# Ledger of designs, part 260: peptides against a protein of PDB entry 5Z08

Target 1, 168 residues: chain A of PDB entry 5Z08
Amino acid sequence: RQKDEWAKKTSSLMKQLDWFIGEHLGAMLAAEELGGPVVGELMEIDPDDLSAGFNAHGKLKKATSQPDLDRRQRRIDDIWGPQDEQGQAHKRKRGADEALAASAEMRDLIEQLMNKLVEAGGDNSATYVEIPRESAAARFLVRSKVAMFHPNDARRLRLVDFGRDLDD
Target 2, 222 residues: chain B of PDB entry 5Z08
Amino acid sequence: GLPRLIDAIEEASKIPAKRRQTPIKPTIEKLTTHLYTHGASPDSLLRLADLLTLRNHLDQASLAAITRNLYPSSTVSDEVVLRFIGALGHGQLKPTLALQALFLRWLVMVYHLLENPGVLGQVYGVLFDLLDTAAIRPQLCHLLALVTRRKHVRPFRIQAILTLSRQTGGDPNLTGLLRVFKNYYPEIIVGDATKGRASAFKHPDPQWRQHLDEIQQRRSEA

## One batch from the design tools (peptide; made by RFdiffusion4, then SolubleMPNN)

Design b2_p24_8_s4 (from b2_p24_8, 14 letters changed)
Fold by OpenDDE base, seed 5:
Structure b2_p24_8_s4 (fold): chain B 168 residues (1-168), chain C 222 residues (1-222), chain A 24 residues (1-24)
Amino acid sequence: as target 1 above (168 residues)
Amino acid sequence: as target 2 above (222 residues)
Amino acid sequence: MQDYYDTLRSLIEEISVNIAKALA
């Protein structure tokens, strides 16, 4: 009975999370990926700082990792490059598609992080998800203090274990 | 005539107020009265632009009074425009930010009289880079709203406006400029943080516009 | 301005706690 109540509560919270991501977060994450503002902060962050990304501690990386800048710039150029007049309708669709894609990426990443935490059974080394890129979604999770990068590998992200602090 | 008044003011501008033998105020009043009645020719505009933008010994009230009465009787040349653009920003040799705001307002009000409106498009980057200067931002956004074309709406500028909009708590002038950008690229995702009141960029001074139209009409009849 | 960080953190924290309780 108690297990079922917790399952129902979890399901309700997941729906709230999905709503929050879809209605609020997705568009802002897409904007960040497109070179727009960092989500949730009054960006005292210089656009140059946005390009630098965040370190494993959620602090701005000073070192522009060249590859992410180039990929971002290419995506921006692909979206915002000189398109002929006929392309305006396609561009509106593309912006909406980017917001949807960002929402999906965030949702998927959260789910992977939660699943790995459950599967690890208390082994912290097994809680890391491999991420293909340092996305706006990943950075947002780190800034929110809900996820942490591996100290030696920025391609590995783990969820902060909020449950362990209750039993100690 | 107007050239003689400008000559007298140019000479006086070289001398500190305390060392002038004659007060300049009566000459400024004659100049502003003449400008209000007849406007300024292209040649006179250039000379006045130099007086307004170059460091001299004229007081701020006199400079502001000239700027407020700077009605073109004809067109505005690229050279005149570039004098005012060159006077923008921070620097010891530049006019005060208050005077710069008046220059930008003037450019907005005379935009339709530019010989080559494209000149502002050529210096778009210079104008855009000044958006962080709060004192001139309202007029600067208005001018940029007039000047912006598709070629100017670049990803880095979109990002810069979005960033600055957040830093300013959603300045309505920046929101207004972003709406202009959206006219060219409707797909620009404006986060909820930029959902707010936008400036409509209405004409800054309808009475000034009406008086300008009267001066311009006299030219067409001559 | 809605604190998106706090909102997300609160949701994920609550979810994580509920999952942990459901597994216990």
Scores: peptide ipSAE 0.240, ipTM 0.337, DockQ to the pose 0.207
Fold by OpenDDE base, seed 3:
Structure b2_p24_8_s4 (fold): chain B 168 residues (1-168), chain C 222 residues (1-222), chain A 24 residues (1-24)
Amino acid sequence: as target 1 above (168 residues)
Amino acid sequence: as target 2 above (222 residues)
Amino acid sequence: MQDYYDTLRSLIEEISVNIAKALA
């Protein structure tokens, strides 16, 4: 009985998570992947600093040379700038596709992390998922304090075991 | 019954109005009449939420009419709530801001019927970030006033709402929300911008509430 | 933005706790 109740509750929460990813997080992750602002840190970045671009860690790159700035800004402008009606439709479609892709990546990563946590049966060493790249999704999970990288291998990510941390 | 009406509307929603063999308006009227009389079951409510929030070929008047008659006969699931929250914001795939305002109003009116009121607290940030959207701000502030707990009242949100209040010339709804924040943290200095009239966040439609109560009472007797 | 972190963390935390309880 209790197990069934927890399973049902988990299923409901997963639906909420899927919704949150699809409706909100995916677009932001896509923006980050495209060289846009780091999800969660951007509010403190001066618009002038946004022009400088972000490093892989979401920190403002020092004003590198004008041409690369122009390309990234152009890409942002290409995503968000006024485009002709046909160009806007294509950009909107592309933006939607990128958001969908980012959503799918985040969802898949979370699912893998959860599955590994279940399979590990309390063995922390068995909870790591191998990630093909350090994606915006992976970084977001780490910044959220939901996941952590392996201390010696940034290609290994594990979910924080909140169940254990409550008992300590 | 209600499921058959929803089926018909779902099918019609897939087809542009000009290509429909039969006018949908009579079916919408039957649906709204049924909803007014009996309310919507949880299953029907979910289907209707999809019709209201997903892009389809239904006209805005029909969508608004359904929303205005969206009386739950029972509880409102997290899934239904999330459909409406997901429909909020700017975008070509999103419902109109006018319809979004109706959704927010609906959530306010059915808040006491939520299976898990905490679901709105989980998406608090999403709601809060939409406060700059003037068209939905009144209903959004009202919903946030219901949802806000101590954990949501953070310094950055306090500053954000103060800034927005200044920018809007002291929107009464923002002032009302600041008062809610102040209930949790009395030390919040609601500056001169808040000396203005605050919204009391009264029930938006007493008649709708009364009718909802009647529908809900029938369920308890069954 | 911090809100998205908190939202995600809250959801995943609750899910993780529920999973742990279901496995116990």
Scores: peptide ipSAE 0.233, ipTM 0.392, DockQ to the pose 0.347; fails the geometry check
Fold by OpenDDE base, seed 1:
Structure b2_p24_8_s4 (fold): chain B 168 residues (1-168), chain C 222 residues (1-222), chain A 24 residues (1-24)
Amino acid sequence: as target 1 above (168 residues)
Amino acid sequence: as target 2 above (222 residues)
Amino acid sequence: MQDYYDTLRSLIEEISVNIAKALA
């Protein structure tokens, strides 16, 4: 019975988490990954702004073809074909795709972090997830005080164990 | 060609059916015939994915017909996959659950053509959280059965499936998914609540598969 | 924006606590 109640609560909370990531964080994380503002500096980023790309200073670029943008950013610029109505639709769509990708990355990272915490059985050394890069998602989790980097290895991220703090 | 047909449908999709100057059905039929004969290129797939997943004024029958004829002539990009995944669940802007079931079925049938199958693994949580949606559960379980790796088989998910299996009276698709999980963790007890026949997750449409293979073979000859 | 950090933290905290309770 208690396990069933837990499962229901966890499922409900996961749905809320997915909603929160999808509706609020995804676009902002995508913007940060694309060189936009850090999540937490702007309340909402229009998917259209994501599609326009950002300069090295986090400002919306005007349509100038700068060659050295990250492969992900280049893909964004390529989808922004000519400024016809079709081009704008493709732009909005790409912004939505990047937001979705960022949401998926955040969700996957959170899940990995939670799973490692469960598997570690109280061994803090076993709670670290190896991350391929310092993503906007990873940084956001750290800023949220939900996750911590390994003190000696920025490629290792762990979830803060909130469950232990309740038994004290 | 296919791009012109898509152009016409895209334009028509912006306009309510009652305000269209010409019926769109003949153009949809031309599109579906073309798709059946030649398949869709990666670029065309992306455009069609938008038509299918974004809210527009196309009727459900037309959307279903396009989805049923959505044969890739080549590979399926991550972008196309993500469009369909983003269209899943409940929401005013999301496609109907019936159409979502067709999308999931499509993803199952084209899984071997994905440029990066790992993209589905990245959205595993999103897919898993939709298992309580009965209308899409059969196809969702099948897709999850293909996508599941050891990293996805976690204690909380095992428990979630077990709980949902009990709540549904032992849905055979959930039992099938638990069997996939058991391949990674043999100690998983598929309890008495799963005494039902597990789904074998057979190919949803053998005729569709055969026709897809024919379309794909023509690509290798070109 | 502090609200997003707090919201995420609250959700993950509650999930983590529930997981811990289920494993005990």
Scores: peptide ipSAE 0.237, ipTM 0.365, DockQ to the pose 0.230; fails the geometry check
Fold by OpenDDE base, seed 2:
Structure b2_p24_8_s4 (fold): chain B 168 residues (1-168), chain C 222 residues (1-222), chain A 24 residues (1-24)
Amino acid sequence: as target 1 above (168 residues)
Amino acid sequence: as target 2 above (222 residues)
Amino acid sequence: MQDYYDTLRSLIEEISVNIAKALA
């Protein structure tokens, strides 16, 4: 009875997770992959401020026109900037496709991480998933404190075991 | 058992070596053998942390031997972690920098066994301010690489790492830590001063890890 | 503003705990 209740609750939570990824997270992850802002907390720090660097006193240096800032702003503008109607439709479609791709990548990664945790049977060494690249999805999971990179290999990611405290 | 061995060492630690009636080395060897075979319970870990971090009459070789065999059989409490963190830095009452480096290495190797990993995040500033201490910097950067979260990546700390990297000629451990910061803020520009090989923060001792896993498995079967 | 990190963490944590309980 309790196992069935936990299984039902898990299924409900998975649906909520899928909704959260699809409705909120996917577009932001796609923006980050394309050089947009980092997903999550409102950066109290302007990305421009980080790119400008800091002087010896920790004060922001005047934003030198760093070519990389122009590229990032162009990328953000290319993703979110006003375009003409035909350009907007293609841009919206491309943006929607990228958001769907990012959502799928995040969901697949979470599923792989959870499956490895279950398969490992308590062996923490066997819980790592190999990731092809350090994606926005992978970085977001690490920033969320739900995943950790292998100390020796940034291509290996594992889920934080939140259930370990239950067996003690 | 382990508690009786710790009792004997605690009593001996209060007495200068020249005034001891019996050599302590045989008791230390029994302790380290027991720790290697069975590990230390949470209660035993706390007692051993006090022996390692508080000023006493134990010799440096004995303290190092205990630290090298300090296998947890279970979890590591916040109290144990805080004992080791409190022992870091410069001061007459603090352990040697060589022993502090061993403590940091131990914390790296047992990080996955902490009852509350967040405890290290609460003392992040204390750890970060020690980065200028060259003798402990490699292990400190590795620990910070595990502990760092978005809330810790602040402009003043980014600048501090960049400045220290320039001053050290591009220490690969600092470059490695800056790479961890970039995971939270990809827009961080690593200036020319950080051009070089970043440390991969490899596990400090694969054999120690394997042995720890064997000790931990026995608990799950009991 | 919705804390996306906390939202994701809370969901994954609760899922992981429920999975652990179901396997116990």
Scores: peptide ipSAE 0.247, ipTM 0.372, DockQ to the pose 0.276; fails the geometry check

## One batch from the design tools (peptide; made by RFdiffusion4, then SolubleMPNN)

Design b2_p25_1_s1 (from b2_p25_1, 14 letters changed)
Fold by OpenDDE base, seed 2:
Structure b2_p25_1_s1 (fold): chain B 168 residues (1-168), chain C 222 residues (1-222), chain A 25 residues (1-25)
Amino acid sequence: as target 1 above (168 residues)
Amino acid sequence: as target 2 above (222 residues)
Amino acid sequence: LDDLHPTLRQLIEEISILIAKAKKL
């Protein structure tokens, strides 16, 4: 009975988390990876906002703003290409693809972090996940106080153990 | 056991060295050996934090030796953290700046063992206001690099770090901290004042880390 | 405390607590 209630509650929370990542967080993480605003400055970013691109200050470009020579703007321009009508449809599609990719990266990272926490059996040293890069997803989890980098290795990330106080 | 060693040192700390009937050094050596072998429990950590941070008659070499062997066997409580933070800064009742630098180094090395990492975020202003103190700045910047969150990155603090960087000729630790700020606010213009090499904030002592991991692993097996 | 996303933190916290409780069962 208690195990079944736990399993149902965990499944419900995972569905809510997956929905939140897919519907809200993915586009914001994609914007940050592209050199846009850091997640939590803008409450909502849609794929159309991604298609508009960002200036050197992480603000949405107005259609008439000259391409900023900033390295971030070059990367956005390289990803989103020229503003032709066919280019706008391609930009919208690319914006959606980047949001989906960012959502998938965040989902995979959270899953790995949770799996390591389960497998470690209370050994804090075994709870670290190796990350290939410092992604927007990894940075967001740390900013949210949900994850911590290893003190000596920024490629190692772990969940904050919120359940630790239950064992004492 | 460790509690009896702490009792003996607490009693000796109340008495000036010239008035002690027995030398304290052998008891300090037994304590540091015990800490190196077994670590300190949460209760023992609190008692040791009081010995390290409160004004007493212990010599600086003994206090430094205890701090260098202060391995937690478990977690580090908010109360222990706050004792070390409360010991920072200038004042006649404060520990020496050399000992404060060791405390900050310790907090960096045990940051992953804090019961509530958020406690350091609550005292962020106190830590940040000490950046002008050159003797503790390297370890303070490293701790702030771990503690900094978006809510702490304010325009006045950005300007303060830029000003201090110019005044110090581009201290690499300040440049490293400004890079951490830029991770939260990419629009931060790191002007010409930060032409210096940024510190990577590497672990202060890899051997100490390895030994801490061994002590922590024994707890998970018990 | 301007937690960047209180919802995500809350969800992960609740899941982590549930995982910890499940290990004790």
Scores: peptide ipSAE 0.128, ipTM 0.331, DockQ to the pose 0.240
Fold by OpenDDE base, seed 5:
Structure b2_p25_1_s1 (fold): chain B 168 residues (1-168), chain C 222 residues (1-222), chain A 25 residues (1-25)
Amino acid sequence: as target 1 above (168 residues)
Amino acid sequence: as target 2 above (222 residues)
Amino acid sequence: LDDLHPTLRQLIEEISILIAKAKKL
């Protein structure tokens, strides 16, 4: 009975998490990966400034003429910009695909982190997931104080164990 | 009639107060009395919207008095709405933020009289991007609460409200808007930062509503 | 660094607490 209630509650929370990642985080993470604003930082980006592109630091690039910046900015504008009718359909599709990819990466990372926390049996050293790169997803989890990098290895990420603080 | 009063005010608005031969205040008082008694037709509303939103030599007290008495006798056109929306934000040619707050309050109070409520949905981005402007935020949040549909509830806007809510220490109006967003997406966790009191977005002026209803009823009987 | 996403944190916290409770069962 209690296990079933736990399983139902966990399933419900996982569905909420999946929804949140898919409907909220994915597009923002995709924008960050494309050099857009850092997720959770209000970049006061004027929509007109959004059209100008983001630099490698997620800051608005000054309108330098380079066509490739225009492509990344178009992708960001496609993800973040007002979706008007016709020409935006392709832009929308690409932005949607990148948002889906970012959502999948975040879901997978969270799943791995949770699985390691379950498997570790209280050994903090066993809770680390190896990440292939510093992704927007990984950075977001750390900024959110949900995950922590290993002190000596930025390729190792673990979930913050919120359950331990209940026994103190 | 109302058109002649508007004509006189339009002409006076072109002239600096110090250069006017006749005081405009008595004409403004006649206008506001007429508006209070009869309301404004769609054509008169458009002309008054231009007087209120375009830079002219009318004083702020006169503009505020007109706005407070801007009862529609009929419907409100898209063009009238767009004049008020275009007047929002920062700029040397834009009305004062205090007057902009009155315009937003007016739009909230006449929302049910819009010929096409969808017009506000088309300019949703413009309204949303002004949420950082503290002086107009309460009325913006209320208007957005009326206008918001599922299509407007986007990840970037949710995050923007959440971040702005944190930066403002949990503005009740932002929390109220997040609750509206949650109605379309129940899975939106309004996090701990939003555990604060949310605005209920009650009608800003019940007496104004009652008087508007009386003006609108007289039209239905005519 | 302000908790950029209190929602995600809350969800993960609640799940983590549930996991911890389930391990004690």
Scores: peptide ipSAE 0.130, ipTM 0.302, DockQ to the pose 0.211
Fold by OpenDDE base, seed 4:
Parts: sequence; structure tokens; C-alpha cells
Structure b2_p25_1_s1 (fold): chain B 168 residues (1-168), chain C 222 residues (1-222), chain A 25 residues (1-25)
Amino acid sequence: as target 1 above (168 residues)
Amino acid sequence: as target 2 above (222 residues)
Amino acid sequence: LDDLHPTLRQLIEEISILIAKAKKL
């Protein structure tokens, strides 16, 4: 009975989380990944705003072009390419696709983090998820104080255990 | 519509209750019903924030009822946030501490709808300096738990919380805030005086959250 | 402005608390 209530409550919260990620967070994460403003510094970015490109006042601090940044910057430049009607439709679709991808990445990351927290049985060393990259999703979770990087390995992320007392 | 209801309440707020020709309660009920059903636009939120935060002749029950039904239909502007922050603390011109606690609770519940969540980070010091005010401390700690970033976790603030925690006999909300600080600086020794259950800062009103989500969903479908 | 949408944080916190409770069940 208590397990079933827990499962139902967890499912309900996950649905709310999924909705929030899909409707609000995905576009913002996609924007951050595309060099837009850091999630939490921005208002709700409509997927349509992702397609329109960030206004020049969104100081895309040119993080120094590592070549993989060049692919995303090329994605930005492809999103910023000539504003023909077909280009705008393709940009809108690409913005929506990036928002969907960012939403999926965040959902997957949260799920992995939660699963590891469940599996670890209280062992903090076992709660880390290996992340392939420091994504906007990962950074967002850390900024949000929901997750923490491993002190010695930024490729390892864990949930903050809110259920532990401060003395643990 | 909502603007006309706000107009009527604004005019009534200028007049002492004993001198009002018409009882305001029915208008407040219409307002709260409208807010519950449709939420408040950014413009309406600003006007309502002024009604809630500025000294007027509205009764505390009416102000509390408006605050409890202050569902944003869209975003919450920095200006709205700053009205509520400016209303915090001690002073004859400030709202009651009970109403301030409702404002802080509201800010916690709508923090995700802030146009610029960083506005609260900019006023972090103002919020932090109010931690000694017991009547608002629970909601204030919750808000600070949301707002706190590494830049805010300074040695003097760590020490201030530790000192206040000792003085309060280990307020669980302060312990909860220290936990948030410890997430940024694991080396923070939460002394023996903070031995106790930390507040987890759960959402203060799940029903309010659900209803807010329903109002916000109608915006995404529009 | 490193804010997890408070809703997300609250949701994850609530879920984490539920996980912690479930481990005790």
C-alpha cells in the first residue's frame, strides 16, 4: 500500500517534471546549448524565439571556439542564415528539434540520476552518473542545486540527496 | 474584467472602511474568483502588487485573500518582485509580517515564472538581513534556498546563519539554508547547534501549484 | 542566474525525498 502510494506520487511528480521540461525548460536549454543565455537568466524562450535567433543583446559571450562549439555555432549560423521563408521554416523546425533534443537529454539525465540514487542504497560513490559532456542540462541541474559534479571528475554527476540529514 | 475590478478596489483602498459607501467584500470576492479562474496578467500583477504592498485602507483579510489567489497567467516581472521585496521588514508603512510571509510564500510558489530570477539574487542581501525576523523566516529561508548561488555563499553569511541558528535553538529553516550553502562549500561545518532536522523546503501548497499549472497551461495552448 | 525553475527543483526535491522514503520502506 505505501509502496503503491509512493509509486503513484512519484509517477505524478515525474509527469509534472516531464511537462515542465517539455513545455518550458527544453527551449531554454536548447538556447543555452546554442550559445543563448544561461537557463535561469532568461525568461521562457518560446521555441519560436529559438528559431528567430537571439537578439544581438543576448551577449553570446563567444566562448573560445573549440571545434565542437564550431558545430553548434554553425548550427547557430545555420539558424542565423539568410532569412528566406524556407530558411525561417527550417530554422523554426530546427529550433523545435533542438528544444525536443534538450528536453529528451534533460529527461534522460534526471531519470539516470534518480535511478542511480535508488540503486546506490545510500552509498554516495554509487550515485554518480557518467555524463558524456557538460550539457546545458547538467549545468542547469547543478546550478539548481539539484545535482553535484564529482569533486575530481566533472564527467560524473549525482543528485543531491535531499532525504539525507545535514549530518550525513 | 479584471482591470475594472482592480479599479474599484484601488478606489476603495483610498477610503477608510467606515467611510465607504459600498462594501468592498463582494468586489474582493469577484476579484479573487477571477484570479482563481483566469490568473493575473503582468499589468494586473503590478497593480495588485501595489495594492498589496502600499499602505492603504484594505483590511488584512482582503489583502491575504488577494495574495492567496494571486496566480500569474504568464510571467512575473522584476517590478512586481521588487514591490514585494520592498514591502519586507519592519516599519509602520510596511505590510504586516503575516502578509509579508504570504508574499514570500507567493514568491516561492511563482519563482519559476519570474522573468528574471536573478532579480532576487541582486536583492539577496536585503532578503538575508531579514533572517532574524522570526515571523517571516520559514518562507524567507525557502526563498533564499531557491535564490542562493555560490556568489552569495560568503564567510560572513555562513557565520551569520550559524550565529542565528544558535540564537534560535537550531531553527530547521536555517539548518535547511545551511544545507543549501553546504552544497556550494562542503567544508562548511554545521556545528552542534544546528543538530536537528533540516527543512526540505517542499512546495508550500501543492494544490496552489497544480492550479497555477492549469492556468499556465491555458497560456501555452493560446 | 543559475536558477532551476523552482518548480523543477521542488519536483526533484520531492522526488528525492520520496526516493529516500522508499529506501526506508
Scores: peptide ipSAE 0.136, ipTM 0.443, DockQ to the pose 0.317; fails the geometry check
Fold by OpenDDE base, seed 3:
Formats: C-alpha cells, sequence, structure tokens
Structure b2_p25_1_s1 (fold): chain B 168 residues (1-168), chain C 222 residues (1-222), chain A 25 residues (1-25)
C-alpha cells in the first residue's frame, strides 16, 4: 500500500516535471542557449557564482567577456532580426526544434541524475553524471540549487541529495 | 613551504605580541602571499581554521588577512566547515563579529568546493538562530540562501524571519532570505518591494572568485 | 519566470525525498 502510494505520487510528480519542462522550461532553455535571457534569475545570485564552468578540457572558461557577448548578440540578431515571411517561418520552426531539443536534453539530464542518485546508495562520489557540454539545462539545475558540479570537474554533475537528512 | 609558515605562526600565536622575540608580521605576509599564489591544501586549511577560530594571541589584522587569502587549492572538508560554524555567535572565547562575518563570506565563496554541502544543512538551526546578530546578518543571510531547502522552511522559521524583518525595518538581506523561502512556499507574503530592495545575494568578491578559479585550475592540471 | 525555480526545485526535492523514503521501505 505505501509503495503503491509512493509510486503513484512519484509518477504524478514526474508527469508534472515533464509537463513543466515541455510546456515552459524548454523554450526558455533554448532561448538561453541561443543567447537569450538566463532562465530563472530568481535570486540575482550571479549565475557565474554557482557555475564554475569548465571548458571542454576541464579548465574553467576564462570569462572572456567579449566572445560570449558577440556570440550572444549575433544569436539575438539571428533570432530577432527582421526576416521575410519565409525566414520567420524557418525561424519559428528552428525555435520550436530547439525548444524540443532543450526539453529532451533537460529530461534526459534529470533522468540520468536521478538514476545515479538511486544507484549510488548514498555514496556521493558515485552520484556524478558526465555531461558532454555545459548546457543551459545543466546551468539551470545548478542555479536552481538542484544540482552541483564536481568541485574539480565541471563535466561531472550531481543532484543535491535532499533525502540524506531524513534519518535526522 | 606553507607547513613551515603555519608552524611558525602557531608557535607565535601562543605568545603575547609583546613577548615575541621576532615580529610575526613578516611571517604573516609570507603566509598570505603563499596562500594567494598556491592556495591551501585540506590539511593546511584545517590548521589555518584552528588558528582563525581558536583564541590565541594573533592580532585581528593578521587574522583578517589570512581569512581574505584563504584560497582552497582543493576541496573543503566538513571538519573545516564546522570549525568556522563553531566560531559563530557571542562569547568571550569566540572570534570578533567582524571576523565571523569574514568567515561567513568565505563559506559563501567556497560553497561549491565543499566535500559535503549537506553539512551546512545539518547546522541550519545554529545558523538561523544567529539572524538577530546584525553584524553578521548580511553574510549569514547569503549563506542561508545557499543552504536553505524545503525541510528547513518551517512555519516557526517563517514567522521568526517575518518578525525580525519587522523589527529591523525590513532588512534587505532578510527580505532576500524570505524570497528564498517563498520558493518553497509561494503563499509567503514578502512585503512590498517599495519599502526595501531585497538583497540579490551577488557574489561577495568577483576578483576573489576569479583568483580561486585560477588556483583550482592549477590543481586539475597537476 | 519567478515561479520556475520554485516549481522545479520543489518537484525535484519532493521526488528525491520520495526516493529516499522508498529506499527505506
Amino acid sequence: as target 1 above (168 residues)
Amino acid sequence: as target 2 above (222 residues)
Amino acid sequence: LDDLHPTLRQLIEEISILIAKAKKL
């Protein structure tokens, strides 16, 4: 009985999460990936503060302010620039495809993170998922205080274990 | 090396400044320079945490200088965290409130390097009960903003922070912490933004962060 | 946008707590 209630509640929460990701979060994550606004700057905790982002070589990306601004501005211009009707249709389609891709990436990432948390049996060292890139999804989870990067390797992400203190 | 500098400072810390044969300031400067350049290993961090938190004969300027240069080269252990948490509050044997504020600021800045961030959640009550201490409140609210989870957002704590917010005339740090609580309980009325801007809890020192990142990178390459 | 972080955090936290409770059952 309690396991069934747990399973139902977990299923309900997962459905709500999937809905939230698909209907709301995916488009915003796609916008962030495209250089749009940072998703969920609720607390002006400088997203930089939570994401010690490592580059593809495990090195912290030097905040070379300029290239990211230029890439962001270029993407914003590519997203919001006046385009003809065909360009707008292609842009809408591309935006929808990117929102779907971002939703899928977030879902997959959360699933992997949850699976690792379940498998680790309480060993925090075993809870890390290797991420191929620092995505808007990964950054959002860290900003949300739901996930944390490995202190020495930003390619490794784990869920915050909210259940650890249930024995206290 | 760093261990020898710590040894010299530990020995000097046992002796009143007026009874020291040699001025300690040059050794403190060497230590802070070394920490700035290389950071502190976990073992060195523990020893330095003891020097910073235990009552000794070191002057406040030296303690503050060490704290401002306390870059971890690696992770921060639970033991190191607990030394700093244990040093918080009022008491004749505790560090000054100014130094405690620096410790809280440090914990905020190294939060991502904690071996177990959950350790701060375990001492949440201790931290929360210090919110009435005005001198440490800004940094304490920032740390609590990082640490707070749904399990910590209890009705009595909601009421306590609302009461304290009224008593302080709407301290922006308390309003900021209430916004964190509102993330778990949307029904919490955070008073109108018109009477006080909530603290955003921005990084206390972006330059310190950048330098920490550089120190941490060197370790990943070694 | 202000409600996104709360919602996601709440959902994941509740799921994580449920998972932890289920492991004890």
Scores: peptide ipSAE 0.127, ipTM 0.394, DockQ to the pose 0.198

